# Peptides against a protein of PDB entry 2KNC: the designs that were tried, part 19

Target 1, 74 residues: chain A of PDB entry 2KNC
Amino acid sequence: KGPDILVVLLSVMGAILLIGLAALLIWKLLITIHDRKEFAKFEEERARAKWDTANNPLYKEATSTFTNITYRGT

## One batch from the design tools (peptide; aimed at target 1 V12)

Design b2_p20_3 (made by RFdiffusion4)
Pose (drawn by RFdiffusion4):
Structure b2_p20_3 (pose): chain A 74 residues (1-74), chain P 20 residues (1-20)
Amino acid sequence: as target 1 above (74 residues)
Amino acid sequence: VVVVVVLVVVVVVLVVFYVL
């Protein structure tokens, strides 16, 4: 009662808050990293789907175009 | 967890000391 045990306790409480803040960061990545995959695989598809569709009108045709050397006409 | 338990013990010791 004489002392105050407030100041010493104030420091101890800081460690709890700090121990959580340190773990908070680690776990923050654990829940965020789970997305980085999809978030990446998301933008990854949107990147290839363009370069893989902004210049590929051959498939719509059938499955070939040139290299069809044969009896000509018109 | 061990660190938290130690801190809890420290708090308990401080509370007992304060009451005494």

Design b2_p20_3_s1 (made by RFdiffusion4, then SolubleMPNN; from b2_p20_3, 18 letters changed)
Fold by OpenDDE base, seed 1:
Structure b2_p20_3_s1 (fold): chain B 74 residues (1-74), chain A 20 residues (1-20)
Amino acid sequence: as target 1 above (74 residues)
Amino acid sequence: LEELERLLQLIQELLELLEK
């Protein structure tokens, strides 16, 4: 029956397209979750490295504020 | 896997409906 063959071919093609789209969405979601977890670890390690640098007794802040106690503004 | 098997079963059922 001619119309039934077209409906089955369109349904199979539609199913394959939906499976392909669902697989791509799941794949993208898994990668995005993985990358966010890895990036969060990298930012945590970078934050720890910044704190360790601040606690390093060899680290001198490049900006020292000297209050000149002898400056009498005229 | 189970969803792919269910989709394969639905495709088979549609093909069997087409053989009538």
Scores: peptide ipSAE 0.073, ipTM 0.698, DockQ to the pose 0.338
OpenDDE base, seeds 2, 3, 4, 5: peptide ipSAE 0.068, 0.072, 0.069, 0.070; ipTM 0.689, 0.691, 0.692, 0.695

Design b2_p20_3_s2 (made by RFdiffusion4, then SolubleMPNN; from b2_p20_3, 18 letters changed)
Fold by OpenDDE base, seed 1:
Structure b2_p20_3_s2 (fold): chain B 74 residues (1-74), chain A 20 residues (1-20)
Amino acid sequence: as target 1 above (74 residues)
Amino acid sequence: LDLLEELLRLIQELLELAEK
């Protein structure tokens, strides 16, 4: 009955460590997938806001092309 | 809860294996 108790204790410790590691990996994976989906939505909204700024009728293009009709190039 | 029950079951199976 001596080696069996050590084998049981080591197997229980190993199982707890494996379950803890698996839970941490699953947790990290779920967070990483969540963050990527949220970041993709944020980039889509930012892209839409950038396109909407280009269509914003309040955005006067700062480049007024002034054609000077009096420029006689001699 | 289920994970704790599964751990307890594994401990019981290992204890029964050590009794043989």
Scores: peptide ipSAE 0.083, ipTM 0.722, DockQ to the pose 0.203
OpenDDE base, seeds 2, 3, 4, 5: peptide ipSAE 0.079, 0.080, 0.081, 0.076; ipTM 0.710, 0.717, 0.715, 0.714

Design b2_p20_3_s3 (made by RFdiffusion4, then SolubleMPNN; from b2_p20_3, 18 letters changed)
Fold by OpenDDE base, seed 3:
Structure b2_p20_3_s3 (fold): chain B 74 residues (1-74), chain A 20 residues (1-20)
Amino acid sequence: as target 1 above (74 residues)
Amino acid sequence: LKLLEELLALIEELKKLLEE
């Protein structure tokens, strides 16, 4: 019984499809992990920049309370 | 790359089994 040429061809095609699918899953997983790490880093940097703005003594609130000296409360 | 080499090796083994 020669090996069923059809079984060999189907096994090779199946292996190629499985490896292709595995490669796509790995690729998608790597991108998803990369994007999550990058997003987490950007959120940390944004949080840090907000903290630096809140703690930066050079950031005077743009709201200066000017006491209007000419306001005589009649 | 290594998985592609393993796949090519498997294809070569299956071809060898087909020539027997």
Scores: peptide ipSAE 0.069, ipTM 0.716, DockQ to the pose 0.160
OpenDDE base, seeds 1, 2, 4, 5: peptide ipSAE 0.062, 0.060, 0.069, 0.056; ipTM 0.697, 0.699, 0.715, 0.691

Design b2_p20_3_s4 (made by RFdiffusion4, then SolubleMPNN; from b2_p20_3, 18 letters changed)
Fold by OpenDDE base, seed 2:
Structure b2_p20_3_s4 (fold): chain B 74 residues (1-74), chain A 20 residues (1-20)
Amino acid sequence: as target 1 above (74 residues)
Amino acid sequence: LSLLQELLLLILELLQLSLE
């Protein structure tokens, strides 16, 4: 039976399309994973920076609560 | 890599079956 040239052509075309789709899916997956890792790192760095800013004693309102020991409320 | 290899093997098998 001579080579079914149509079956070969359709199989090769289908294979190329599947490889192309697989490559696009892998590419999109890699970007999505990269972006999520980068975003998670940025959120962690922002969280740390917020803690460092909150612990910056310069932004401690100078409410020195001097417990004036002398105000025993009568 | 494995899926690409399997797909390449499948193409080769289809080519062989088409030549027989």
Scores: peptide ipSAE 0.064, ipTM 0.676, DockQ to the pose 0.355
OpenDDE base, seeds 1, 3, 4, 5: peptide ipSAE 0.062, 0.051, 0.059, 0.060; ipTM 0.678, 0.652, 0.673, 0.681

Design b2_p20_4 (made by RFdiffusion4; failed a check: a repeat of another design)
Amino acid sequence: AAAAAAAAAAAAAAAAAAAA
Pose (drawn by RFdiffusion4):
Structure b2_p20_4 (pose): chain A 74 residues (1-74), chain P 20 residues (backbone only)
Amino acid sequence: as target 1 above (74 residues)
Amino acid sequence: not in this file (backbone only, 20 residues)
């Protein structure tokens, strides 16, 4: 009663808030990193799908074009 | 006096847990 135990307690409370803030960061990545994969695999597909479609009109034809040396005509 | 000493020891333990 005489003393105040407020100042000393104020410091102890800071450790709880701080111990959580430190763990908060670690766990923040744990929830965020779970996305980085898809978030990456997401942009990854959008990158290759272009380079893999902005210049590949052969498949639409069938499965080949040149290298068809044979009896010519027209 | 004993309650103040216990409070100081609890503070020191909390400070050591924060440092870890």

Design b2_p20_4_s1 (made by RFdiffusion4, then SolubleMPNN; from b2_p20_4, 17 letters changed; failed a check: too like the target's own chain)
Amino acid sequence: LEELLRALLLLLGALLLALL

Design b2_p20_4_s2 (made by RFdiffusion4, then SolubleMPNN; from b2_p20_4, 18 letters changed)
Fold by OpenDDE base, seed 1:
Structure b2_p20_4_s2 (fold): chain B 74 residues (1-74), chain A 20 residues (1-20)
Amino acid sequence: as target 1 above (74 residues)
Amino acid sequence: DEELLLLLLLELLAELLALL
């Protein structure tokens, strides 16, 4: 049986559509993996900046602990 | 999952190629 020209045309159109969709999904997957790596790097840099702030001798804590020496808890 | 959708698209592509 000669190739059904309609089957050949529909299969080629379907193949082009599927390759296009597959390429978009691969692209999205690569971006998602990239964004997760970049976010992990950002959280590491943020953690480092927090540690550097804790060791900065110019950092005055907004919270001062006042010990009331006259507090007799009875 | 994007991987499952890719596998399904590859299967559908293989079925379309088997009709040629």
Scores: peptide ipSAE 0.061, ipTM 0.693, DockQ to the pose 0.048
OpenDDE base, seeds 2, 3, 4, 5: peptide ipSAE 0.052, 0.044, 0.050, 0.060; ipTM 0.685, 0.675, 0.677, 0.691

Design b2_p20_4_s3 (made by RFdiffusion4, then SolubleMPNN; from b2_p20_4, 17 letters changed)
Fold by OpenDDE base, seed 4:
Structure b2_p20_4_s3 (fold): chain B 74 residues (1-74), chain A 20 residues (1-20)
Amino acid sequence: as target 1 above (74 residues)
Amino acid sequence: EEELKRLLELLQEALLLAAS
């Protein structure tokens, strides 16, 4: 059973490596999904912040419109 | 890390038992 022991040992080592690699891939995938969800939340909060700023009475618009009283449209 | 070590030990024990 000598050569069988070597085959079994290599098989176990290979299995451990594959399990470890799979675990790392799953971990990376979970983190990636988490990061995307966090980014989506960040963009939503940013959109809300812009909306809240627009409704803030202290917010001053960067662009102002002025009426030229001398312009008659002709 | 401790869980990984335990899993490795269990696999080694099972291997030794199967090889005997």
Scores: peptide ipSAE 0.063, ipTM 0.703, DockQ to the pose 0.043
OpenDDE base, seeds 1, 2, 3, 5: peptide ipSAE 0.055, 0.063, 0.056, 0.051; ipTM 0.678, 0.686, 0.679, 0.668

Design b2_p20_4_s4 (made by RFdiffusion4, then SolubleMPNN; from b2_p20_4, 16 letters changed)
Fold by OpenDDE base, seed 2:
Structure b2_p20_4_s4 (fold): chain B 74 residues (1-74), chain A 20 residues (1-20)
Amino acid sequence: as target 1 above (74 residues)
Amino acid sequence: DALLLALLLLQLGAELLALL
């Protein structure tokens, strides 16, 4: 009984499909990890920019507290 | 030979999938 050429062909096709699927999953995983790291870096840079804005002596609060002398609180 | 190569590639594919 020679090697069943059909079994050999199907096993090679299955192997190629499994390797291809594994490569796609690894690629997706690497992208997902990269995107999460990049997003975390952008949020850190945004947080630092907020701290720099809070420490900017030119930051005048847009809210002027006008004491309305005519406001009789209940 | 060809069957052994196919089994080796199948095993490699299964190992790579098991690492995910």
Scores: peptide ipSAE 0.050, ipTM 0.653, DockQ to the pose 0.119
OpenDDE base, seeds 1, 3, 4, 5: peptide ipSAE 0.042, 0.039, 0.048, 0.042; ipTM 0.643, 0.619, 0.633, 0.645

Design b2_p20_5 (made by RFdiffusion4)
Pose (drawn by RFdiffusion4):
Structure b2_p20_5 (pose): chain A 74 residues (1-74), chain P 20 residues (1-20)
Amino acid sequence: as target 1 above (74 residues)
Amino acid sequence: VVLVVLVVVVVALVVFYLLF
């Protein structure tokens, strides 16, 4: 009663808040990293799908084009 | 462990406050 135990307690409370803040960061990545995969795989597909479709009109045809050396005509 | 230490510190402060 004489003393105050407030000042000493104030410091102890800081450790709880700080211990959580430190763990907060670690766990923040654990929830965020779970997305980095899809978030990456997402932009990854959008990248290849272009380079893999902005210049590949052969498939629409069938499965080949040149290298068809044979009886010519027209 | 750190939480247990803090609890012990809090309990010690409460006991000290009741005694003094």

Design b2_p20_5_s1 (made by RFdiffusion4, then SolubleMPNN; from b2_p20_5, 15 letters changed)
Fold by OpenDDE base, seed 3:
Structure b2_p20_5_s1 (fold): chain B 74 residues (1-74), chain A 20 residues (1-20)
Amino acid sequence: as target 1 above (74 residues)
Amino acid sequence: ALLEELLKLILELELLSLLL
């Protein structure tokens, strides 16, 4: 049946294109979800590092007033 | 691998539909 062979070839080509498109959409979705999770973790780590720097008592600028006992001001 | 298997399955199903 000549017309049936053409229908099968077109249906197979259509199925390949639909599967390819579905795979690309799934792949893009997975990457987008992954990137959003990674970015959220990165911003959380950055916020933590900034907080640790602000509350770290070592980052209180120790203005060590060195009284130089030997400086007799003339 | 999985895509090739799915395409092969579709081709087999369509070939069977021609035989019926």
Scores: peptide ipSAE 0.103, ipTM 0.739, DockQ to the pose 0.142
OpenDDE base, seeds 1, 2, 4, 5: peptide ipSAE 0.084, 0.101, 0.098, 0.099; ipTM 0.702, 0.736, 0.734, 0.739

Design b2_p20_5_s2 (made by RFdiffusion4, then SolubleMPNN; from b2_p20_5, 16 letters changed)
Fold by OpenDDE base, seed 1:
Structure b2_p20_5_s2 (fold): chain B 74 residues (1-74), chain A 20 residues (1-20)
Amino acid sequence: as target 1 above (74 residues)
Amino acid sequence: SLLEELQRLLELLRLLEELL
């Protein structure tokens, strides 16, 4: 006598749900790893761009200090 | 594809059902 049709249906449904859940978890994991790698590359490129700017002889620092030599702190 | 894996699983379950 074949297995109870209900047991088979429940086993199939359970298997589908488990595969679906596993696929979603794997997908989320892959996206998370991808995003972290992309962000790390972006931060590295941004750090490099700051170094390149600092070494550019045409770059002038936006901050300037003016010393008023006539200021007597009375 | 995920669909192919689902179909393979269904086929395996069907074969198991025939064996039981």
Scores: peptide ipSAE 0.061, ipTM 0.680, DockQ to the pose 0.242
OpenDDE base, seeds 2, 3, 4, 5: peptide ipSAE 0.061, 0.060, 0.043, 0.046; ipTM 0.677, 0.679, 0.649, 0.660

Design b2_p20_5_s3 (made by RFdiffusion4, then SolubleMPNN; from b2_p20_5, 16 letters changed)
Fold by OpenDDE base, seed 2:
Structure b2_p20_5_s3 (fold): chain B 74 residues (1-74), chain A 20 residues (1-20)
Amino acid sequence: as target 1 above (74 residues)
Amino acid sequence: SILEELLRLIEELLRLAALN
């Protein structure tokens, strides 16, 4: 009965460690999935906002490209 | 819950120890 008690104690300790590790892995996995979904929604919203701006006929580009006619490349 | 699973596992291990 002595060695059986030690086996039970070690098995309980091992079980606690494994469940703790599993809980941490599940927690990290859930956070990672949540963050990826939130980021994907954010990028989709940004893409829609950019598209809406591009289709606005009143939108004037803030950047004007001027070609210097005097600049002859080498 | 995780706690219930831990308790059930401990109970099962104690039962096995009682049979040996």
Scores: peptide ipSAE 0.075, ipTM 0.680, DockQ to the pose 0.201
OpenDDE base, seeds 1, 3, 4, 5: peptide ipSAE 0.075, 0.072, 0.072, 0.067; ipTM 0.682, 0.676, 0.671, 0.672; seed 1 fails the geometry check

Design b2_p20_6 (made by RFdiffusion4)
Pose (drawn by RFdiffusion4):
Structure b2_p20_6 (pose): chain A 74 residues (1-74), chain P 20 residues (1-20)
Amino acid sequence: as target 1 above (74 residues)
Amino acid sequence: SAVLAVLLALLAVLAVLAVL
């Protein structure tokens, strides 16, 4: 009662808040990293799908084009 | 461990101060 126990307690409470803030960061990545995969695999597909479709009209045809050396005509 | 020892020492100090 004489003393105040407030100042000393103020410091102890800081440790709780700080212990959480330290753990907060770790766990923040745990929830965020779970996405980095898809977030990556997302942009990853959009990257390849272009380079893999902005210049590949052969498939629409069938499965080949040149290398068809044979009896010519027209 | 050291942080826990410090916190327990501070809590002990607070208990003593509260008793006074």

Design b2_p20_6_s1 (made by RFdiffusion4, then SolubleMPNN; from b2_p20_6, 16 letters changed)
Fold by OpenDDE base, seed 3:
Structure b2_p20_6_s1 (fold): chain B 74 residues (1-74), chain A 20 residues (1-20)
Amino acid sequence: as target 1 above (74 residues)
Amino acid sequence: LELLELLLEKLEEILEQLLK
């Protein structure tokens, strides 16, 4: 019995649909993993930049306490 | 490209198995 042409056509169509769906799922998964890794890196770099600002010896607080040595409390 | 070529090769293998 030669291959049933209908079985061959339906199997090829099914395979194309499954391959296409698998490719879309893999693509979406890869993007989602990439975006999560990039976002995690950005949050780490932002956290580090905040730490560097808090410990930056060049960071002068906008408020300097000036002790007025001429203040005689009368 | 290589992933698409591999998927096409797998489709060809399935087609050969159905035509046998």
Scores: peptide ipSAE 0.060, ipTM 0.690, DockQ to the pose 0.081
OpenDDE base, seeds 1, 2, 4, 5: peptide ipSAE 0.058, 0.050, 0.055, 0.051; ipTM 0.694, 0.686, 0.691, 0.686

Design b2_p20_6_s2 (made by RFdiffusion4, then SolubleMPNN; from b2_p20_6, 13 letters changed)
Fold by OpenDDE base, seed 1:
Structure b2_p20_6_s2 (fold): chain B 74 residues (1-74), chain A 20 residues (1-20)
Amino acid sequence: as target 1 above (74 residues)
Amino acid sequence: LLLLLLLLLLLQLIQELEEL
């Protein structure tokens, strides 16, 4: 029985499509993992930058407590 | 699942090439 040339052609086409789809899924998975790791680093750096903004040496808290040395409470 | 289907398809292709 000669090979069903149609089955061979359909199997080759199916294999190419499946390899292409598998490659796209692997590629998307790798990007998604990479982006999640990069986003986690960015959020960590942003968190550190927010903590450092609370310690901005240029931000004098507007609350100067003036102790009035002359207040003798009777 | 997709990798298993690809392996099965490659095995089928090899079998059809051996019948040639």
Scores: peptide ipSAE 0.035, ipTM 0.643, DockQ to the pose 0.292
OpenDDE base, seeds 2, 3, 4, 5: peptide ipSAE 0.032, 0.034, 0.031, 0.032; ipTM 0.609, 0.635, 0.623, 0.624

Design b2_p20_6_s3 (made by RFdiffusion4, then SolubleMPNN; from b2_p20_6, 15 letters changed)
Fold by OpenDDE base, seed 5:
Structure b2_p20_6_s3 (fold): chain B 74 residues (1-74), chain A 20 residues (1-20)
Amino acid sequence: as target 1 above (74 residues)
Amino acid sequence: DELLKKLLEALELIEQLEKE
């Protein structure tokens, strides 16, 4: 029956597309979990490097805050 | 495995329908 063959072909094509989409979603999920772990590690290493720099007596802050002692806010 | 089984069953159904 002509309509039954078309329905079976479309169902197989749909199943292949769903498997492909599921594989892409799993792959994207694994990458996203990996990237979040690597980013969290990078932010921890950056926070440690900032703390080690603050304990270095040779570290001079790049930003000089000048308190204008002549500014009496009226 | 279950999805591969369903795909194989669907291919067998196609082969049966081509013989009718």
Scores: peptide ipSAE 0.047, ipTM 0.691, DockQ to the pose 0.331
OpenDDE base, seeds 1, 2, 3, 4: peptide ipSAE 0.050, 0.041, 0.037, 0.029; ipTM 0.687, 0.677, 0.655, 0.616; seed 1 fails the geometry check

Design b2_p20_6_s4 (made by RFdiffusion4, then SolubleMPNN; from b2_p20_6, 14 letters changed)
Fold by OpenDDE base, seed 3:
Structure b2_p20_6_s4 (fold): chain B 74 residues (1-74), chain A 20 residues (1-20)
Amino acid sequence: as target 1 above (74 residues)
Amino acid sequence: EELLKLLLLLLELIRKLLEE
C-alpha cells in the first residue's frame, strides 16, 4: 500500500504538538522548582535574620524585670 | 541531547511510515 499521506501528516502534526506541549510543561516545571528553591532560601534567611535580631546586642528589650531583693513578701 | 533523540525517533517513525 503506498504511504498513507494523511497518516504521515497527522503523525507529524501530532508529534510537533506533543513536543511543544512537553517543552511548555518542562519549562513550567523548571520555573516552579526554581521559584520554590528561591522561596525556601528566602524563608531560611528570614528565619536566620529573626534569630539574629533576638540576639542583636543593639536590641534593648523595652521591658526590664527588676527583682526587688528588699521585698520580703510577708 | 534528549530533544535531538526525540527528533531522530520522529524521523525514524516517518521513514517506517513511508516504507509501508
Scores: peptide ipSAE 0.059, ipTM 0.679, DockQ to the pose 0.285
OpenDDE base, seeds 1, 2, 4, 5: peptide ipSAE 0.059, 0.055, 0.059, 0.055; ipTM 0.679, 0.666, 0.677, 0.676

Design b2_p20_7 (made by RFdiffusion4; failed a check: a repeat of another design)
Amino acid sequence: AAAAAAAAAAAAAAAAAAAA
Pose (drawn by RFdiffusion4):
Structure b2_p20_7 (pose): chain A 74 residues (1-74), chain P 20 residues (backbone only)
Amino acid sequence: as target 1 above (74 residues)
Amino acid sequence: not in this file (backbone only, 20 residues)
């Protein structure tokens, strides 16, 4: 009663808040990193699908074009 | 009495830190 135990306690409470803040950061990445994969695999597909479709009209045809040396005509 | 109250506060603080 005489003392105050408020000031000393104020410091102890800071450690709880700080111990959580430190763990908060670690766990923040654990929940966020779980996305980085898909978030990456997401933009990854959008990148290749373009380079892999903005210039590949051969498949629509069938499965080849040139290298068809044979009896000519027209 | 002041020393026993400080010791109880310290034990409660240690229990709270362990729960955190």

Design b2_p20_7_s1 (made by RFdiffusion4, then SolubleMPNN; from b2_p20_7, 18 letters changed)
Fold by OpenDDE base, seed 1:
Structure b2_p20_7_s1 (fold): chain B 74 residues (1-74), chain A 20 residues (1-20)
Amino acid sequence: as target 1 above (74 residues)
Amino acid sequence: DTLELLLQLLLEALELLLLA
C-alpha cells in the first residue's frame, strides 16, 4: 500500500509539536531550577546582611525601650 | 548529540511509516 500521505503529514506535524513542547518543558524546567538556586543564594546573602547589621556597633535601633523604674504596679 | 539522536529517531519513524 502506498504511504498514506495524510498519515505521514499528520505524524510529522505531531512529532514537530511534541518535540517543540518537550523542548519548552525542558527549558522551563532548567529555568525553574536556575531561579531556585539564585533565589536560595539571594536569601543567604540577605540573611548575612541582616546578621552584619545586627553586629554593627554603629547601628542604633530606632526604637529604644525605656523601663520606668518608678512604675509601682498597683 | 541529543538533537542528532532525536532527528535519527524521527527519521527512522518516518521510514517505518513509509514502509507500512
Scores: peptide ipSAE 0.054, ipTM 0.672, DockQ to the pose 0.065
OpenDDE base, seeds 2, 3, 4, 5: peptide ipSAE 0.054, 0.053, 0.046, 0.048; ipTM 0.676, 0.659, 0.645, 0.662

Design b2_p20_7_s2 (made by RFdiffusion4, then SolubleMPNN; from b2_p20_7, 19 letters changed)
Fold by OpenDDE base, seed 1:
Structure b2_p20_7_s2 (fold): chain B 74 residues (1-74), chain A 20 residues (1-20)
Amino acid sequence: as target 1 above (74 residues)
Amino acid sequence: SDLELLLKLLLEALQRLLEV
């Protein structure tokens, strides 16, 4: 009926380590979820910005097609 | 509150282990 001091100490250390590890895993999970939500918002804002550009009648496309009339292809 | 409850439960478990 005496507590094994080693068992008590190891159980306390194990509990602290498991709680710490669990806290880190939860923290990492929360960050991962947050980052995914932030990325989704960024892509939505980018899509809106592209839409606004398309609706601007003053927007000139940066891409121009030039035909090289001197190319004979032979 | 919830963390305090978990710590209390841990303390009680350790006390029970000490009584064995």
Scores: peptide ipSAE 0.061, ipTM 0.686, DockQ to the pose 0.053
OpenDDE base, seeds 2, 3, 4, 5: peptide ipSAE 0.060, 0.050, 0.054, 0.054; ipTM 0.680, 0.665, 0.669, 0.671

Design b2_p20_7_s3 (made by RFdiffusion4, then SolubleMPNN; from b2_p20_7, 19 letters changed)
Fold by OpenDDE base, seed 1:
Structure b2_p20_7_s3 (fold): chain B 74 residues (1-74), chain A 20 residues (1-20)
Amino acid sequence: as target 1 above (74 residues)
Amino acid sequence: EELELLQELLLEAQELLLQL
C-alpha cells in the first residue's frame, strides 16, 4: 500500500502553509517588539529633552512675579 | 530571495515525495 499520494500532497501543502504562517507571525512579532523598543527609546529621549529644556539656562520662566510694593490695601 | 527559498522548499518537498 503506497502512501496515499493525496495524503502526502495535503500534508506537504499543510506543512508549507504552517511554516509560512509561523514565519509571518514571528516576523510580525519581531517588528512589533522592535517598534515598541524604538518608541520607548524615542519617548525616553523626548522626556530627557523636556528635562534638559527645564534645565536650559536660556529658558527664563516667564513668571516674573511683580511684587507691587505700592499696593496699600486700605 | 524569498521566491527562491519557496522554490527550493517546493523542490525538496518533491524529492521527499519521490522517495516515498
Scores: peptide ipSAE 0.055, ipTM 0.692, DockQ to the pose 0.154
OpenDDE base, seeds 2, 3, 4, 5: peptide ipSAE 0.033, 0.054, 0.042, 0.040; ipTM 0.636, 0.666, 0.638, 0.651

Design b2_p20_7_s4 (made by RFdiffusion4, then SolubleMPNN; from b2_p20_7, 18 letters changed)
Fold by OpenDDE base, seed 3:
Structure b2_p20_7_s4 (fold): chain B 74 residues (1-74), chain A 20 residues (1-20)
Amino acid sequence: as target 1 above (74 residues)
Amino acid sequence: SDLELLEELLKLAEELLLLA
């Protein structure tokens, strides 16, 4: 059987395509991990800012609690 | 890096063609 030149060419093309796709997936994964780490830092800083706001004597909460004096419970 | 990988794949292809 002569060399199936088509099989060789298709295998090489397939290998190149798979390597290219793998490189893109690895790159996308690295960016996603980086972004998640940055987002986690942002949420930590936001949590700290909430604690600092609670200690700020100038902060007034937008939420007020009203008690219903007609409520007799169960 | 990517060019080197392509060159290695090309060399592998040439070797496979010589073995066939």
Scores: peptide ipSAE 0.063, ipTM 0.695, DockQ to the pose 0.171
OpenDDE base, seeds 1, 2, 4, 5: peptide ipSAE 0.062, 0.060, 0.058, 0.058; ipTM 0.689, 0.686, 0.681, 0.683

Design b2_p20_8 (made by RFdiffusion4; failed a check: the pose's geometry)
Pose (drawn by RFdiffusion4):
Structure b2_p20_8 (pose): chain A 74 residues (1-74), chain P 20 residues (1-20)
Amino acid sequence: as target 1 above (74 residues)
Amino acid sequence: VVVVALVVLAVVLVVLGVVV
Protein backbone atom coordinates (compact mmCIF):
# COMPACT_ATOMS: atom_id res chain seq x y z
CA LYS A 1 0.00 0.00 0.00
CA GLY A 2 2.88 2.26 1.03
CA PRO A 3 4.56 2.30 -2.44
CA ASP A 4 2.29 2.81 -5.37
CA ILE A 5 2.84 -0.21 -7.74
CA LEU A 6 1.30 2.17 -10.33
CA VAL A 7 4.50 3.31 -11.94
CA VAL A 8 5.98 -0.20 -12.10
CA LEU A 9 2.65 -1.52 -13.37
CA LEU A 10 2.44 1.24 -15.95
CA SER A 11 5.62 -0.13 -17.52
CA VAL A 12 4.31 -3.73 -17.42
CA MET A 13 1.09 -2.71 -19.21
CA GLY A 14 3.17 -1.12 -21.89
CA ALA A 15 4.77 -4.48 -22.65
CA ILE A 16 1.32 -6.09 -23.19
CA LEU A 17 0.31 -3.27 -25.49
CA LEU A 18 3.68 -3.45 -27.21
CA ILE A 19 3.71 -7.26 -27.45
CA GLY A 20 0.40 -7.03 -29.24
CA LEU A 21 1.51 -4.17 -31.43
CA ALA A 22 4.47 -6.28 -32.55
CA ALA A 23 2.27 -9.29 -33.25
CA LEU A 24 -0.30 -6.99 -34.76
CA LEU A 25 2.05 -6.09 -37.57
CA ILE A 26 2.94 -9.72 -38.28
CA TRP A 27 -0.63 -10.87 -38.40
CA LYS A 28 -1.61 -7.73 -40.37
CA LEU A 29 0.47 -9.08 -43.24
CA LEU A 30 -0.91 -12.53 -42.82
CA ILE A 31 -4.45 -11.24 -43.53
CA THR A 32 -3.27 -8.71 -46.14
CA ILE A 33 -0.86 -11.05 -48.01
CA HIS A 34 -3.70 -13.50 -48.58
CA ASP A 35 -5.05 -10.80 -50.96
CA ARG A 36 -1.76 -9.75 -52.61
CA LYS A 37 -2.08 -12.94 -54.63
CA GLU A 38 -5.49 -12.26 -56.09
CA PHE A 39 -4.83 -8.53 -56.08
CA ALA A 40 -1.84 -9.38 -58.23
CA LYS A 41 -3.48 -12.07 -60.29
CA PHE A 42 -6.22 -9.49 -60.78
CA GLU A 43 -4.12 -6.79 -62.33
CA GLU A 44 -2.10 -9.50 -64.03
CA GLU A 45 -5.06 -10.66 -66.13
CA ARG A 46 -6.08 -7.09 -66.97
CA ALA A 47 -2.55 -6.53 -68.25
CA ARG A 48 -2.28 -9.56 -70.54
CA ALA A 49 -5.93 -9.52 -71.61
CA LYS A 50 -5.27 -6.16 -73.33
CA TRP A 51 -2.03 -7.00 -75.01
CA ASP A 52 -3.82 -10.25 -75.68
CA THR A 53 -6.88 -8.64 -77.25
CA ALA A 54 -5.94 -5.16 -78.36
CA ASN A 55 -4.24 -6.66 -81.36
CA ASN A 56 -5.47 -10.21 -81.97
CA PRO A 57 -8.40 -10.14 -84.49
CA LEU A 58 -7.28 -13.32 -86.14
CA TYR A 59 -9.07 -15.63 -83.82
CA LYS A 60 -12.41 -14.03 -84.59
CA GLU A 61 -11.75 -14.98 -88.16
CA ALA A 62 -10.99 -18.65 -87.61
CA THR A 63 -7.43 -19.78 -86.93
CA SER A 64 -5.19 -18.53 -89.69
CA THR A 65 -4.74 -15.84 -92.35
CA PHE A 66 -1.63 -15.70 -94.48
CA THR A 67 0.52 -18.76 -95.19
CA ASN A 68 -2.50 -19.75 -97.40
CA ILE A 69 -0.52 -19.86 -100.67
CA THR A 70 -2.69 -21.59 -103.18
CA TYR A 71 -4.69 -21.03 -106.45
CA ARG A 72 -5.08 -17.25 -106.61
CA GLY A 73 -7.63 -15.39 -108.59
CA THR A 74 -9.01 -11.98 -107.72
CA VAL P 1 2.10 -17.19 -23.09
CA VAL P 2 4.14 -13.99 -22.67
CA VAL P 3 0.92 -11.97 -22.33
CA VAL P 4 -0.38 -14.44 -19.74
CA ALA P 5 2.94 -14.19 -17.82
CA LEU P 6 2.70 -10.44 -17.79
CA VAL P 7 -0.92 -10.59 -16.59
CA VAL P 8 0.17 -12.94 -13.82
CA LEU P 9 3.05 -10.57 -13.02
CA ALA P 10 0.61 -7.64 -12.91
CA VAL P 11 -1.62 -9.56 -10.55
CA VAL P 12 1.39 -10.42 -8.32
CA LEU P 13 2.43 -6.76 -8.28
CA VAL P 14 -1.13 -5.69 -7.33
CA VAL P 15 -1.23 -8.31 -4.47
CA LEU P 16 2.22 -7.26 -3.32
CA GLY P 17 1.17 -3.59 -3.43
CA VAL P 18 -1.92 -4.39 -1.27
CA VAL P 19 0.25 -6.34 1.22
CA VAL P 20 2.85 -3.61 1.36

Design b2_p20_8_s1 (made by RFdiffusion4, then SolubleMPNN; from b2_p20_8, 16 letters changed; failed a check: the pose's geometry)
Amino acid sequence: SELLELLKEILELLELGARL

Design b2_p20_8_s2 (made by RFdiffusion4, then SolubleMPNN; from b2_p20_8, 16 letters changed; failed a check: the pose's geometry)
Amino acid sequence: DRILELLDAILELLELGEKL

Design b2_p20_8_s3 (made by RFdiffusion4, then SolubleMPNN; from b2_p20_8, 15 letters changed; failed a check: the pose's geometry)
Amino acid sequence: SKILELLELIQELLELGEKL

Design b2_p20_8_s4 (made by RFdiffusion4, then SolubleMPNN; from b2_p20_8, 15 letters changed; failed a check: the pose's geometry)
Amino acid sequence: TELLRLLDLILQLLTLGELL

## One batch from the design tools (peptide; aimed at target 1 W27 I31)

Design b2_p21_1 (made by RFdiffusion4)
Pose (drawn by RFdiffusion4):
Structure b2_p21_1 (pose): chain A 74 residues (1-74), chain P 21 residues (1-21)
Amino acid sequence: as target 1 above (74 residues)
Amino acid sequence: VLFLVLAVVLVVVAVVVLVVV
């Protein structure tokens, strides 16, 4: 009662808040990293799908075009 | 869920420390 045990306790409370803040950061990545994959695989598909569709009108045709050397005509 | 578990752990630890003090 004489002392105050407030100042010493104030420091101890800081450790709890700090121990959580340190763990908070670690676990923040654990929940965020779970997305980085899809978030990456997301933009990854949007990248290839263009370069893989902005210049590939052969498939629509069938499965070939040139290299068809044969009896010509017109 | 992880944040709720962490908050609960911190509150429980803080309550225990205050009770002991």

